Peptides against a protein of PDB entry 3MAZ. Designs and how they scored, part 60

Target 1, 99 residues: chain A of PDB entry 3MAZ
Amino acid sequence: VLNPMPACFYTVSRKEATEMLQKNPSLGNMILRPGSDSRNYSITIRQEIDIPRIKHYKVMSVGQNYTIELEKPVTLPNLFSVIDYFVKETRGNLRPFIC
Target 2, 99 residues: chain A of PDB entry 3MAZ as posed
Amino acid sequence: VLNPMPACFYTVSRKEATEMLQKNPSLGNMILRPGSDSRNYSITIRQEIDIPRIKHYKVMSVGQNYTIELEKPVTLPNLFSVIDYFVKETRGNLRPFIA

## One batch from the design tools (peptide; made by RFdiffusion4, then SolubleMPNN)

Design b2_p20_3_s3 (from b2_p20_3, 10 letters changed)
Fold by OpenDDE base, seed 4:
Structure b2_p20_3_s3 (fold): chain B 99 residues (1-99), chain A 20 residues (1-20)
Amino acid sequence: as target 1 above (99 residues)
Amino acid sequence: SALEEARKFLDQASEEEEVP
């Protein structure tokens, strides 16, 4: 049984995610994608607070939860919560990329 | 401001290592 994935999840590489966000910024600025390891994920964002910046964050599977690799790591119960966390902590500046 | 708070949060990130 495979649980549903967030709408902004795409099976793309780091480079492809960057290109998607740069090409269609009106569709959103945050993508969830597979990480280097099978159970892990990455978040790619395109922020335009000062200048356009692409950043990548690790989302590590830890037991049944997920930990966002930040200066102060945050552990959440599922990937939907991970996406929600990025949206809330940026006060809506980040929005999931929806094709 | 909202943008200031967003920037502060994102600056707390540990970026993903470059994939070989």
Scores: peptide ipSAE 0.524, ipTM 0.833, DockQ to the pose 0.397
Fold by OpenDDE base, seed 3:
Structure b2_p20_3_s3 (fold): chain B 99 residues (1-99), chain A 20 residues (1-20)
Amino acid sequence: as target 1 above (99 residues)
Amino acid sequence: SALEEARKFLDQASEEEEVP
């Protein structure tokens, strides 16, 4: 039995995630997707604070936790917390993409 | 402002490389 994943998780590539966000920005601007390695993930966002910008972040599995690769890395206990962190730190500017 | 804070946070990114 698999544990549930965040609603904005999709088994898509970097390119596909970008296309999803560009096509339907009203549905959200943040996607969680599989990373380059089996237990790692990536987050793709489309921010429009000034001009549209697509950015990608690495989420590395470290033991039972996850580390977001930022200038100052942040470690969290699960992927739900990772999504919550992005929402909170952007004061709601980022919202999970719900198709 | 909230938008300025959001921008500064996102600028902390260590961008993920493209995976084939």
Scores: peptide ipSAE 0.533, ipTM 0.839, DockQ to the pose 0.405
Fold by OpenDDE base, seed 2:
Structure b2_p20_3_s3 (fold): chain B 99 residues (1-99), chain A 20 residues (1-20)
Amino acid sequence: as target 1 above (99 residues)
Amino acid sequence: SALEEARKFLDQASEEEEVP
Protein backbone atom coordinates (compact mmCIF):
# COMPACT_ATOMS: atom_id res chain seq x y z
CA VAL B 1 0.00 0.00 0.00
CA LEU B 2 1.40 3.34 -1.05
CA ASN B 3 1.40 6.38 1.15
CA PRO B 4 -1.25 8.91 0.22
CA MET B 5 -0.43 11.49 -2.39
CA PRO B 6 -1.41 15.14 -2.35
CA ALA B 7 -4.93 15.73 -3.59
CA CYS B 8 -3.59 17.69 -6.55
CA PHE B 9 -1.62 14.71 -7.80
CA TYR B 10 -2.88 13.28 -11.07
CA THR B 11 -1.36 10.66 -13.30
CA VAL B 12 -1.50 12.91 -16.32
CA SER B 13 0.89 14.10 -18.96
CA ARG B 14 2.31 17.57 -19.26
CA LYS B 15 -0.21 18.38 -21.96
CA GLU B 16 -3.14 16.93 -20.06
CA ALA B 17 -2.24 18.90 -16.95
CA THR B 18 -2.17 22.07 -19.00
CA GLU B 19 -5.59 21.32 -20.41
CA MET B 20 -7.02 20.57 -16.98
CA LEU B 21 -5.82 23.86 -15.57
CA GLN B 22 -7.04 25.83 -18.56
CA LYS B 23 -10.46 24.22 -18.58
CA ASN B 24 -11.29 24.74 -14.91
CA PRO B 25 -9.20 27.54 -13.43
CA SER B 26 -11.65 27.94 -10.56
CA LEU B 27 -10.65 24.53 -9.22
CA GLY B 28 -7.06 25.55 -8.69
CA ASN B 29 -3.97 26.35 -10.69
CA MET B 30 -1.40 23.79 -9.60
CA ILE B 31 -1.05 20.12 -10.46
CA LEU B 32 1.47 17.55 -9.33
CA ARG B 33 2.15 14.84 -11.88
CA PRO B 34 4.61 12.08 -12.69
CA GLY B 35 7.94 13.20 -14.03
CA SER B 36 9.91 11.71 -16.87
CA ASP B 37 11.79 9.38 -14.56
CA SER B 38 10.73 7.01 -11.85
CA ARG B 39 10.20 8.63 -8.46
CA ASN B 40 10.43 12.10 -9.94
CA TYR B 41 7.57 14.50 -10.34
CA SER B 42 6.63 17.73 -12.02
CA ILE B 43 4.56 20.67 -10.93
CA THR B 44 2.46 22.34 -13.59
CA ILE B 45 0.94 25.71 -12.85
CA ARG B 46 -1.25 28.16 -14.64
CA GLN B 47 -0.01 31.54 -13.53
CA GLU B 48 -2.35 34.47 -13.96
CA ILE B 49 -0.48 37.19 -12.13
CA ASP B 50 -0.10 39.35 -15.21
CA ILE B 51 -0.96 37.22 -18.21
CA PRO B 52 -1.85 33.55 -18.26
CA ARG B 53 1.28 31.43 -18.34
CA ILE B 54 1.82 27.72 -18.04
CA LYS B 55 4.98 26.71 -16.22
CA HIS B 56 6.48 23.38 -15.27
CA TYR B 57 8.84 22.68 -12.40
CA LYS B 58 10.93 19.63 -11.67
CA VAL B 59 10.57 17.88 -8.35
CA MET B 60 13.37 15.39 -7.96
CA SER B 61 13.52 12.55 -5.51
CA VAL B 62 16.77 12.76 -3.58
CA GLY B 63 17.09 10.01 -1.06
CA GLN B 64 13.97 10.16 1.04
CA ASN B 65 13.41 13.84 0.29
CA TYR B 66 12.32 15.92 -2.66
CA THR B 67 14.15 18.80 -4.26
CA ILE B 68 12.30 21.48 -6.16
CA GLU B 69 14.47 22.66 -9.00
CA LEU B 70 14.36 26.41 -8.60
CA GLU B 71 17.01 29.07 -8.97
CA LYS B 72 17.98 28.05 -5.49
CA PRO B 73 16.88 24.45 -5.03
CA VAL B 74 14.71 23.65 -2.05
CA THR B 75 14.68 20.25 -0.41
CA LEU B 76 11.63 19.10 1.52
CA PRO B 77 10.73 15.87 3.30
CA ASN B 78 7.60 14.93 1.36
CA LEU B 79 5.31 15.90 -1.49
CA PHE B 80 2.78 17.48 0.84
CA SER B 81 5.50 19.87 1.93
CA VAL B 82 6.30 20.56 -1.71
CA ILE B 83 2.72 21.60 -2.39
CA ASP B 84 2.62 23.67 0.77
CA TYR B 85 5.83 25.38 -0.23
CA PHE B 86 4.41 26.48 -3.56
CA VAL B 87 1.29 27.79 -1.86
CA LYS B 88 3.14 29.69 0.83
CA GLU B 89 5.87 31.11 -1.36
CA THR B 90 3.25 32.54 -3.69
CA ARG B 91 1.29 33.91 -0.74
CA GLY B 92 -1.70 31.85 -1.73
CA ASN B 93 -1.66 32.72 -5.40
CA LEU B 94 -1.12 29.08 -6.22
CA ARG B 95 -3.78 26.67 -5.07
CA PRO B 96 -3.83 22.93 -5.59
CA PHE B 97 -6.16 21.79 -8.34
CA ILE B 98 -8.95 19.78 -6.78
CA CYS B 99 -11.68 18.12 -8.80
CA SER A 1 2.24 42.92 -2.60
CA ALA A 2 1.28 39.29 -2.51
CA LEU A 3 1.13 39.16 -6.29
CA GLU A 4 4.57 40.66 -6.58
CA GLU A 5 5.96 38.10 -4.19
CA ALA A 6 4.28 35.31 -6.10
CA ARG A 7 5.73 36.53 -9.36
CA LYS A 8 9.21 36.80 -7.92
CA PHE A 9 9.03 33.29 -6.58
CA LEU A 10 7.76 31.78 -9.79
CA ASP A 11 10.46 33.56 -11.73
CA GLN A 12 12.93 31.35 -9.92
CA ALA A 13 11.72 28.39 -11.90
CA SER A 14 14.05 25.88 -13.37
CA GLU A 15 11.52 24.94 -15.95
CA GLU A 16 11.02 21.31 -16.78
CA GLU A 17 12.54 20.29 -20.06
CA GLU A 18 10.22 19.25 -22.80
CA VAL A 19 9.79 15.53 -22.82
CA PRO A 20 10.32 13.86 -26.18
Scores: peptide ipSAE 0.513, ipTM 0.831, DockQ to the pose 0.403
Fold by OpenDDE base, seed 5:
Structure b2_p20_3_s3 (fold): chain B 99 residues (1-99), chain A 20 residues (1-20)
Amino acid sequence: as target 1 above (99 residues)
Amino acid sequence: SALEEARKFLDQASEEEEVP
């Protein structure tokens, strides 16, 4: 049993996440999903600034925190903060996918 | 603009490797 997770967390594959975002873009454009390793995660987004583009980001569990694999990595205390970071850094362009 | 900032942020991110 997992502890409480962000509302945009889904136990889906990379492919499934892509399909979800493409099918219902009005519900949001960001999904948190399990990574390839047990305690790691991935963020899948569908950006439409120019043309639709799917991107995937690594969220690595490091000790009690999580590190987003960016050009300059960012470490945050929990997954809720990770979601908030993506929203803030994109000035609200990214929104968690809620269905 | 907000869109420009969003684009810059997303473009500098390190992508997850595709799982075989």
Scores: peptide ipSAE 0.485, ipTM 0.844, DockQ to the pose 0.397

Design b2_p20_3_s4 (from b2_p20_3, 10 letters changed)
Fold by OpenDDE base, seed 2:
Structure b2_p20_3_s4 (fold): chain B 99 residues (1-99), chain A 20 residues (1-20)
Amino acid sequence: as target 1 above (99 residues)
Amino acid sequence: SDLDKAKAFLDQAAEEEEVA
């Protein structure tokens, strides 16, 4: 049995993630999806601060941890922590997309 | 403000695109 993934994880493409966020903003504004490389992920968010924008972030699997590629990379123990980090750093502005 | 902090964090995106 596979380990559980965050509720906002979907096996979707960048394009599909964007469409999901645009079509149903009330369901959340953050999606975790497979990255271009195996075992890596990407986070797509829909920002409504100022001009509406879709932004993408890279989450790299490094050993048993995950590193969010930011100006100053942040390494966390699991994907749940990654999602939590995005929520906390944005003071709740970001919310996981739940279908 | 919380909004400013959120914006500052999100500005670190690898890629971004404007939406209609």
Scores: peptide ipSAE 0.711, ipTM 0.930, DockQ to the pose 0.861
Fold by OpenDDE base, seed 3:
Structure b2_p20_3_s4 (fold): chain B 99 residues (1-99), chain A 20 residues (1-20)
Amino acid sequence: as target 1 above (99 residues)
Amino acid sequence: SDLDKAKAFLDQAAEEEEVA
């Protein structure tokens, strides 16, 4: 039995994630997807502050934790915490994409 | 403001692209 994943996790490519966010912005603006290699992940968001932009972040697995690649890296215990961190740090501007 | 804080955080992205 596989462990549960955040609701905004989809087994999609960077390109497909971008298309999903652009096509249905009302469903949310943040997607968690598989990384390019190993047990890593990527976060793709659609920012609408000022000029609309698509941005990507790396989430690296480290032991049993996950580190978000930021100017000052942040390590969290699970992927649910990673999603929560993005929501909180943006003061609710980011919302998980729910199909 | 909340928007300024959100923008500052998001500017840490590894890669970005303009929406078509």
Scores: peptide ipSAE 0.714, ipTM 0.931, DockQ to the pose 0.897
Fold by OpenDDE base, seed 5:
Structure b2_p20_3_s4 (fold): chain B 99 residues (1-99), chain A 20 residues (1-20)
Amino acid sequence: as target 1 above (99 residues)
Amino acid sequence: SDLDKAKAFLDQAAEEEEVA
């Protein structure tokens, strides 16, 4: 039994996520996916600022919270908050990929 | 600007790759 996940969560690999974002950029530019370990996750985004690029971020499960691996790590209570954080910090430049 | 702030934030990525 899996608890509700953000709409942009897909059980895909890094490569698949990249392909999804490149194929349908109009659907969004941010995907949440399973990490390489247990309860960790990764966020893959397609950025078009300056030059097109794919970037990956680590979201580590810590206790009952999640920590985004940034220069200064940010800890949030759930994955929905993680997605919201990415949207807000980029002033709306990032939008969850909704297939 | 919003773009500058977005760019600065996104530059914190663990890994990145250019796309053709």
Scores: peptide ipSAE 0.713, ipTM 0.930, DockQ to the pose 0.854
Fold by OpenDDE base, seed 1:
Structure b2_p20_3_s4 (fold): chain B 99 residues (1-99), chain A 20 residues (1-20)
Amino acid sequence: as target 1 above (99 residues)
Amino acid sequence: SDLDKAKAFLDQAAEEEEVA
């Protein structure tokens, strides 16, 4: 059984993700995309706190889980949980980009 | 504040760039 991907997942490059976020900020500010390595992912966000910035995070596939590369790495069971984590940790400041 | 907490979390980014 194939599990669906989060709604904010797009098979786009870092550059394309950045352009998407900049072009339509009202649609959200967080995108999940394929990483440079197989089975890994990256999250690109457009921060609008203080000075606007584009930031990237690594989400590494580890076994059957995913580890977000942070000061203290966080391991979660699936990509949906990863997205939820970003939303919750930013107290709703981040919202998944939905086209 | 919520914004401070959000900022603190986001500052853990691997890479960042300024946006116009």
Scores: peptide ipSAE 0.719, ipTM 0.932, DockQ to the pose 0.863

Design b2_p20_4_s1 (from b2_p20_4, 10 letters changed)
Fold by OpenDDE base, seed 3:
Structure b2_p20_4_s1 (fold): chain B 99 residues (1-99), chain A 20 residues (1-20)
Amino acid sequence: as target 1 above (99 residues)
Amino acid sequence: DAIKKASELEKELVEKELKE
């Protein structure tokens, strides 16, 4: 059984993700992509609070869950929850990039 | 404004960046 991935997931590199977000900021500012290690992922965001800023975060596969690598790590049951967490905790400032 | 929109996570997100 193959479960679907979040709509903002793209099989792109860090560089490609950055370019996507810069080119079409109206489509969203958050991308989920494959990490450097198998079964791990990365989140790339582009926030425009004062000036445009690109940031990257590791999402580590731990057992059947995923841990967002933050100063205070957050563990969630699936990638959909990971995306939801970024959206909710930023009060909608971050939105999934939908191409 | 930016300050009013920022949660604790958002504050960390704007300050931190992880490398692959």
Scores: peptide ipSAE 0.057, ipTM 0.631, DockQ to the pose 0.138
Fold by OpenDDE base, seed 1:
Structure b2_p20_4_s1 (fold): chain B 99 residues (1-99), chain A 20 residues (1-20)
Amino acid sequence: as target 1 above (99 residues)
Amino acid sequence: DAIKKASELEKELVEKELKE
């Protein structure tokens, strides 16, 4: 069985993700994309707390789980949980980009 | 408002920039 990917997952490059978020901020500010390595992913976000800021985070596949590369790493069971973590920990400031 | 709603993650997201 092939599990679906989060709605904000797009097969785009870092540059393309940045452009997507900048062009249509009303559609969301968080994108999940393929990482440089197999089975790994990256999160690109665009926050506008003070000024627009683009940042990228590495999501490493570890067994059947995923670890968000933060100063204090967080491991979650699936990519949906990864997206949920970003949303909830920012109290809704981050929202998945939906085209 | 943003400060009040900031979590540890949000603080890190704002103050730190991690690379893939």
Scores: peptide ipSAE 0.049, ipTM 0.624, DockQ to the pose 0.146
Fold by OpenDDE base, seed 2:
Structure b2_p20_4_s1 (fold): chain B 99 residues (1-99), chain A 20 residues (1-20)
Amino acid sequence: as target 1 above (99 residues)
Amino acid sequence: DAIKKASELEKELVEKELKE
């Protein structure tokens, strides 16, 4: 049994996440998925500004918080905050994939 | 595979930091 997870969390691989986003872009463009390491996650996004671009971000579990590996790391209290961060910082360009 | 640490998201963060 898992604790509540963001709606855009799916137990899929990097490849599967990419395919999901490509197949149904109207459902959102951001997926949270299991990382390669225990208790870590990855965010896969598909931004279609000029051309479709797939990018992946590492979300590391650090203590009771989560750190998004960016040039300047951002630490947040939970995965919901992580998703919210991606949405807000892109002014809504990124939206959680909800199938 | 490689995990991105720079993107449009990163650019927006930088721009936001410069404006504030």
Scores: peptide ipSAE 0.056, ipTM 0.638, DockQ to the pose 0.185
Fold by OpenDDE base, seed 4:
Structure b2_p20_4_s1 (fold): chain B 99 residues (1-99), chain A 20 residues (1-20)
Amino acid sequence: as target 1 above (99 residues)
Amino acid sequence: DAIKKASELEKELVEKELKE
């Protein structure tokens, strides 16, 4: 069964996403959520390298693709690829939050 | 593939706050 959105997508606010990640770290540490604009999204992550750190990234809809707002922007064909990128680039440190 | 200390994304994720 194919889902239209990644499994870690939730219609939650920035604050709620943060609370979800803090409450159940064992379920994952990355959430995709609606952005301030209709076709844009945001990613909230919680890493525990030295101390717990919450960070948020913008995922902008550009044409038929999506661009992760990084110092060096990365453009990908779909949201599934965006999630995959975060997982692979961190060698599994980031994992999608699955309730 | 050998594990590097950190990729460009890892470095940015750790060192920077790219807030929306």
Scores: peptide ipSAE 0.043, ipTM 0.616, DockQ to the pose 0.144; fails the geometry check

Design b2_p20_4_s2 (from b2_p20_4, 8 letters changed)
Fold by OpenDDE base, seed 3:
Structure b2_p20_4_s2 (fold): chain B 99 residues (1-99), chain A 20 residues (1-20)
Amino acid sequence: as target 1 above (99 residues)
Amino acid sequence: DAIEKASELEKDLVEKELKE
């Protein structure tokens, strides 16, 4: 099956994404969702290293690539790579929410 | 360590106040 979007992509709002992650933390802790602007996206994560912490990041569409809005921006070729980046950089601490 | 690595990444992560 060819998936045009990452499995953790859901057409949900910030509030809905937060609720999803809080309700079923065992299913993952990272969601990709539509941004407020066309062609842009947002990443919502819920880490529990010490206490539950929910954070949101902007993923900007730049040309044919995507840039994660971080202290030091990271540009990647597609949304799958964006998800992979969060997973690999945290060595698995972050996992895509799959339900 | 996954936790330690996550902590390192957090140093570069900047939470954004998005419209949605």
Scores: peptide ipSAE 0.042, ipTM 0.596, DockQ to the pose 0.065
Fold by OpenDDE base, seed 1:
Structure b2_p20_4_s2 (fold): chain B 99 residues (1-99), chain A 20 residues (1-20)
Amino acid sequence: as target 1 above (99 residues)
Amino acid sequence: DAIEKASELEKDLVEKELKE
């Protein structure tokens, strides 16, 4: 069975992701991208609650799950859940970048 | 509201200077 990737997943570098979010903020403010290590990913977000802030987070593949590297790590069953976590936790402040 | 939640999340989110 082929499982698709989240809509905000792009095979881009950290730099490219940053540029995408800065250039078209109306398209969303969260991107999922390949990590530097195999089977790992990174999330780049751009929040401008007060001033624009670009931040990056590591999403580690652990077994069949994924762990978001936070002070208090959060483990989720799939990448869709990872995206959902960021969206719901911020009550919609973060939205997947769609282009 | 959403701003508050975003702030709460930011407190726990750790920005990583990843190898990439």
Scores: peptide ipSAE 0.043, ipTM 0.597, DockQ to the pose 0.064
Fold by OpenDDE base, seed 2:
Structure b2_p20_4_s2 (fold): chain B 99 residues (1-99), chain A 20 residues (1-20)
Amino acid sequence: as target 1 above (99 residues)
Amino acid sequence: DAIEKASELEKDLVEKELKE
């Protein structure tokens, strides 16, 4: 039995994630997906501050924690915290994509 | 795959704040 994953986690490719966010922006603008490596993940976001912008972030599994690959890396205890971080740091601008 | 490694979250937040 696998541990629960964030609701915005989808086993999709970068391209598919982009398409999902573009087609239904009202459902959210952030997707967590499998990374190119085994236990790593990627976050795909679509922000519409000035113009639509797609960005991708790497979330590395480090020990029992996860590190968001930012200029100043942020390490969190689980993927739920990772999602929460993206939401809080953007004051709600980013919201998990929920189908 | 290419990924964003800069403090993009903060930058985006600032950009939003300035626009408002």
Scores: peptide ipSAE 0.033, ipTM 0.594, DockQ to the pose 0.289
Fold by OpenDDE base, seed 5:
Structure b2_p20_4_s2 (fold): chain B 99 residues (1-99), chain A 20 residues (1-20)
Amino acid sequence: as target 1 above (99 residues)
Amino acid sequence: DAIEKASELEKDLVEKELKE
């Protein structure tokens, strides 16, 4: 049984996530998806600052927390906090993909 | 495939600005 997950979580592959974001950009530009390991995840974003760019970030399960794999790693207590971090730190540029 | 660790987002997060 999958515990409650952020609204932008979808059990899709990297390729599928990219297609979703490209097809309906008005629904959001950030997707959380399963990673290669059972307890790890990946974030796929599509930003249109200068030109459309697809990027992927790794979110690692560490103990009871989650670490966003950035140059300066950020550890948060749950996946909801992870999504919130991406939204707030980009001043709302990133928005959860909701369909 | 590669996973971003020092992307535009990384810079945005650090500087709180949307730039590359």
Scores: peptide ipSAE 0.035, ipTM 0.598, DockQ to the pose 0.228

Design b2_p20_4_s3 (from b2_p20_4, 10 letters changed)
Fold by OpenDDE base, seed 4:
Structure b2_p20_4_s3 (fold): chain B 99 residues (1-99), chain A 20 residues (1-20)
Amino acid sequence: as target 1 above (99 residues)
Amino acid sequence: DKIKKASELEKALVEKELKE
């Protein structure tokens, strides 16, 4: 049995994720997607602070946890917590893309 | 894939947006 994934998880490529966020910004600005490696993931965000900016972050599976590749790495227990971190860290600026 | 790592500058940018 496969555990459920965050609502903003989509089996899409980096390019496709970018297009999704650009096409419907009102639906959210953060997508979780498969990484290039088996148990790793990537997060694509689109922020419109001064100008639209697309950024991608690596989420590495480490043991039974996940580490967000940031200047100061953050390790969390599951992918839901990873999404929560991005939302809280930005005080709501980032919102999961719900298509 | 080459991905980005959040920097202090990025964090400051987001924080600035919230204060505006």
Scores: peptide ipSAE 0.040, ipTM 0.585, DockQ to the pose 0.196
Fold by OpenDDE base, seed 2:
Structure b2_p20_4_s3 (fold): chain B 99 residues (1-99), chain A 20 residues (1-20)
Amino acid sequence: as target 1 above (99 residues)
Amino acid sequence: DKIKKASELEKALVEKELKE
């Protein structure tokens, strides 16, 4: 049994995530999914600034926090904060995919 | 697998900040 997760969390593969975002862009452009390792996650986004671009980011579980693998890593207290970070930093360009 | 560091995203963000 999992604790409450962000609404944009789906137990999908990288490929499935990409397809979800491409098929229904109006529902959002960011999903959280299981990473390749146990307590880690990945963020898949589809930004359409100039052209559609799919990108994937690693979210590592570190102690009780989570670290987003950025050029300058950002550590946050929970996955909700991780989602918030992506939304806020992109000024709303990224929005959680809500099916 | 091929997970990217957010280099391009960060660069885009920086560019946005410079435009405002």
Scores: peptide ipSAE 0.040, ipTM 0.616, DockQ to the pose 0.211
Fold by OpenDDE base, seed 3:
Structure b2_p20_4_s3 (fold): chain B 99 residues (1-99), chain A 20 residues (1-20)
Amino acid sequence: as target 1 above (99 residues)
Amino acid sequence: DKIKKASELEKALVEKELKE
């Protein structure tokens, strides 16, 4: 059984994700993508606080959960929760990129 | 993929919390 992935998940590279976010900022500013040669994932965001800034975060698969690599790591039960975390913690500043 | 420690996200979070 193949479980669904978050709507902002795309099988793209770091470079492609960056270009997607820069080209259509009105569609969202957060993308979930495959990690390099692993079962892990990466989150790419484009925030416009003072100036546009592209940042990437590692999401590690640990057992049946996922850990966001922050200074103080956050572990969540699934990828949907990971996306929700980024949205809620930024009070909506980050929004999933929906193409 | 060179992913740096995500302390910058945390800093941005704090800044937004102060603005909102």
Scores: peptide ipSAE 0.041, ipTM 0.608, DockQ to the pose 0.247
Fold by OpenDDE base, seed 1:
Structure b2_p20_4_s3 (fold): chain B 99 residues (1-99), chain A 20 residues (1-20)
Amino acid sequence: as target 1 above (99 residues)
Amino acid sequence: DKIKKASELEKALVEKELKE
């Protein structure tokens, strides 16, 4: 059984994700995408606090969980929780990009 | 207000940017 992926998951490159977020900021500012390594992912965000800033985060698959590579790593049970973490920690500033 | 907002977000999401 293949579990569904978060709505903001797209099979795009880092460059493509950046372009998507820049072109349509009203659709959201966070994208989940395949990482360079198998079973790993990356998060691309575009925040407009002072000026627009693009940032990328590594999401490592660890067993059946996922670890967000932060100064203080955060491990979560699934990719939906990963997206939820970014939304909640930023008090809704980050929103999944939905086409 | 803008500075405070930025500070709160920075504290909440202390990151290591992915370098590919």
Scores: peptide ipSAE 0.068, ipTM 0.671, DockQ to the pose 0.075

Design b2_p20_4_s4 (from b2_p20_4, 8 letters changed)
Fold by OpenDDE base, seed 4:
Structure b2_p20_4_s4 (fold): chain B 99 residues (1-99), chain A 20 residues (1-20)
Amino acid sequence: as target 1 above (99 residues)
Amino acid sequence: SAIEEASELEKELVEKELKE
């Protein structure tokens, strides 16, 4: 049984996520998607600070928590917290893609 | 400080990409 997932979670590939964000930027610029293996995930973002840029981040399942792979890893209790982290740490620049 | 830490993290999120 899969627990509730963030609204910006979609069972899509890296390429498809990129296309979704490019096609409807007004709906948000951040997507959570399945990772390459096991219970891992990836986050795809499309920021337009200067020019449109697509970036991807690994969200690794560690025990019952999740670790965002950054230079200084950040571990959070659930995927909702992961999404919240991306929003807050970018001061609202990143917003969940909701369709 | 918390502000500097947040700024550094924001910078990393904006400028870095961690490919799966």
Scores: peptide ipSAE 0.045, ipTM 0.589, DockQ to the pose 0.112; fails the geometry check
Fold by OpenDDE base, seed 2:
Structure b2_p20_4_s4 (fold): chain B 99 residues (1-99), chain A 20 residues (1-20)
Amino acid sequence: as target 1 above (99 residues)
Amino acid sequence: SAIEEASELEKELVEKELKE
């Protein structure tokens, strides 16, 4: 049993996450999923700025925090903050996928 | 395996879009 996780967390593969976002875009466009390694995660997004684009981001568990692997890494205290970061930085363009 | 994670290109694109 996992501790409380963001509502957009699903134990799905990269492929399945992509399919979920494509099938029901009205439910959100951001999924948190297990990463390739233990205690790491990935975020899959589907943005429609110009055309629909699927992108993936690595979220690394570092100590008690989480680091979004970007050119300039962003470290946050928990996964809820990670989701919030993606929402706020895109001014609401990204929304957690809730089904 | 890193195939489930973002490529360098994907990371760059996401970062650029987040700054819009």
Scores: peptide ipSAE 0.046, ipTM 0.620, DockQ to the pose 0.070; fails the geometry check
Fold by OpenDDE base, seed 1:
Formats: C-alpha cells, structure tokens, sequence
Structure b2_p20_4_s4 (fold): chain B 99 residues (1-99), chain A 20 residues (1-20)
C-alpha cells in the first residue's frame, strides 16, 4: 500500500497536536498537521533540551514542492522530504510521532 | 558555506519558534 502522507501526519488542530506530544513523548516529538489554508501544512514539535518547549513551523505548498518557513526558507519536493529534513538537520533530535 | 547554513538552520529549528 502506498501512503501519500508521512506516518506522522494527523488531521488535528494545533491544540490537539500539542496535547498529543505532551502526553506521549516516548512516541516521538514531531507531527505534521493541516495548516490554516488548503494545501498548506504545519509542523508541531516538542523538545526537551533544557525545558519542554512547543514550537510550530509553516510548510507552504509551492507548485509541486513545499517550503518550510524559516528565516532562510527551505524548499523540498514532497512532505516525506520535509519530515526527513527536520530529522536530519537536528541530527535525530526530532523524531516523527508514531501513534 | 553549506556547513554554516546547516548549522544556522539547526540552531533555528532547535531554538526558534515560527508562525503557523
């Protein structure tokens, strides 16, 4: 079966995503969710480097690609690459939330 | 450099929060 969306994608709100990550940190610390607009998404993460911190990032659909809204934007070919980027750029600190 | 950019991005991902 071909899954068109990453395993950490959930049709949840910002609030629900935050609660998911807070309640079960052992399952991962990163989720992908629908954004405010169609075809746009958001990434919610929970890191515990010093203290627990919840953060959100925009993932904008641009043509057939996706752009992560950072100070220096990063454009990737698909959502799987977006998730991979977050994992690799944090050297494994971020891991997809698998429920 | 690419290494510097990667470091900057990692820092931002780890320490910064962006708008939804």
Amino acid sequence: as target 1 above (99 residues)
Amino acid sequence: SAIEEASELEKELVEKELKE
Scores: peptide ipSAE 0.047, ipTM 0.597, DockQ to the pose 0.117
Fold by OpenDDE base, seed 5:
Structure b2_p20_4_s4 (fold): chain B 99 residues (1-99), chain A 20 residues (1-20)
Amino acid sequence: as target 1 above (99 residues)
Amino acid sequence: SAIEEASELEKELVEKELKE
């Protein structure tokens, strides 16, 4: 049973996530998706600051928390907090993809 | 500018290579 997930979570591949973001940029620019492991996830973003850029981040399940694989790792209590972190740290530049 | 601020903040989100 899958517990409630963030609105921008989709059971899609890296390729599909990229295509979703490219096809409808007005719907948001951030997707949470399953990782290679059942308890891990990945975040795909598409930013258009200078040119369109696709980036991916690992979100690793560690105990009951989640760690974002950044230069300086950030550990948060749940996936909702992970999404919130990306939104707040970019001052709203990143927005969850909602379709 | 807002763009510059966003760019600087993005540098704080330095990712490690995501391998599939």
Scores: peptide ipSAE 0.044, ipTM 0.618, DockQ to the pose 0.068

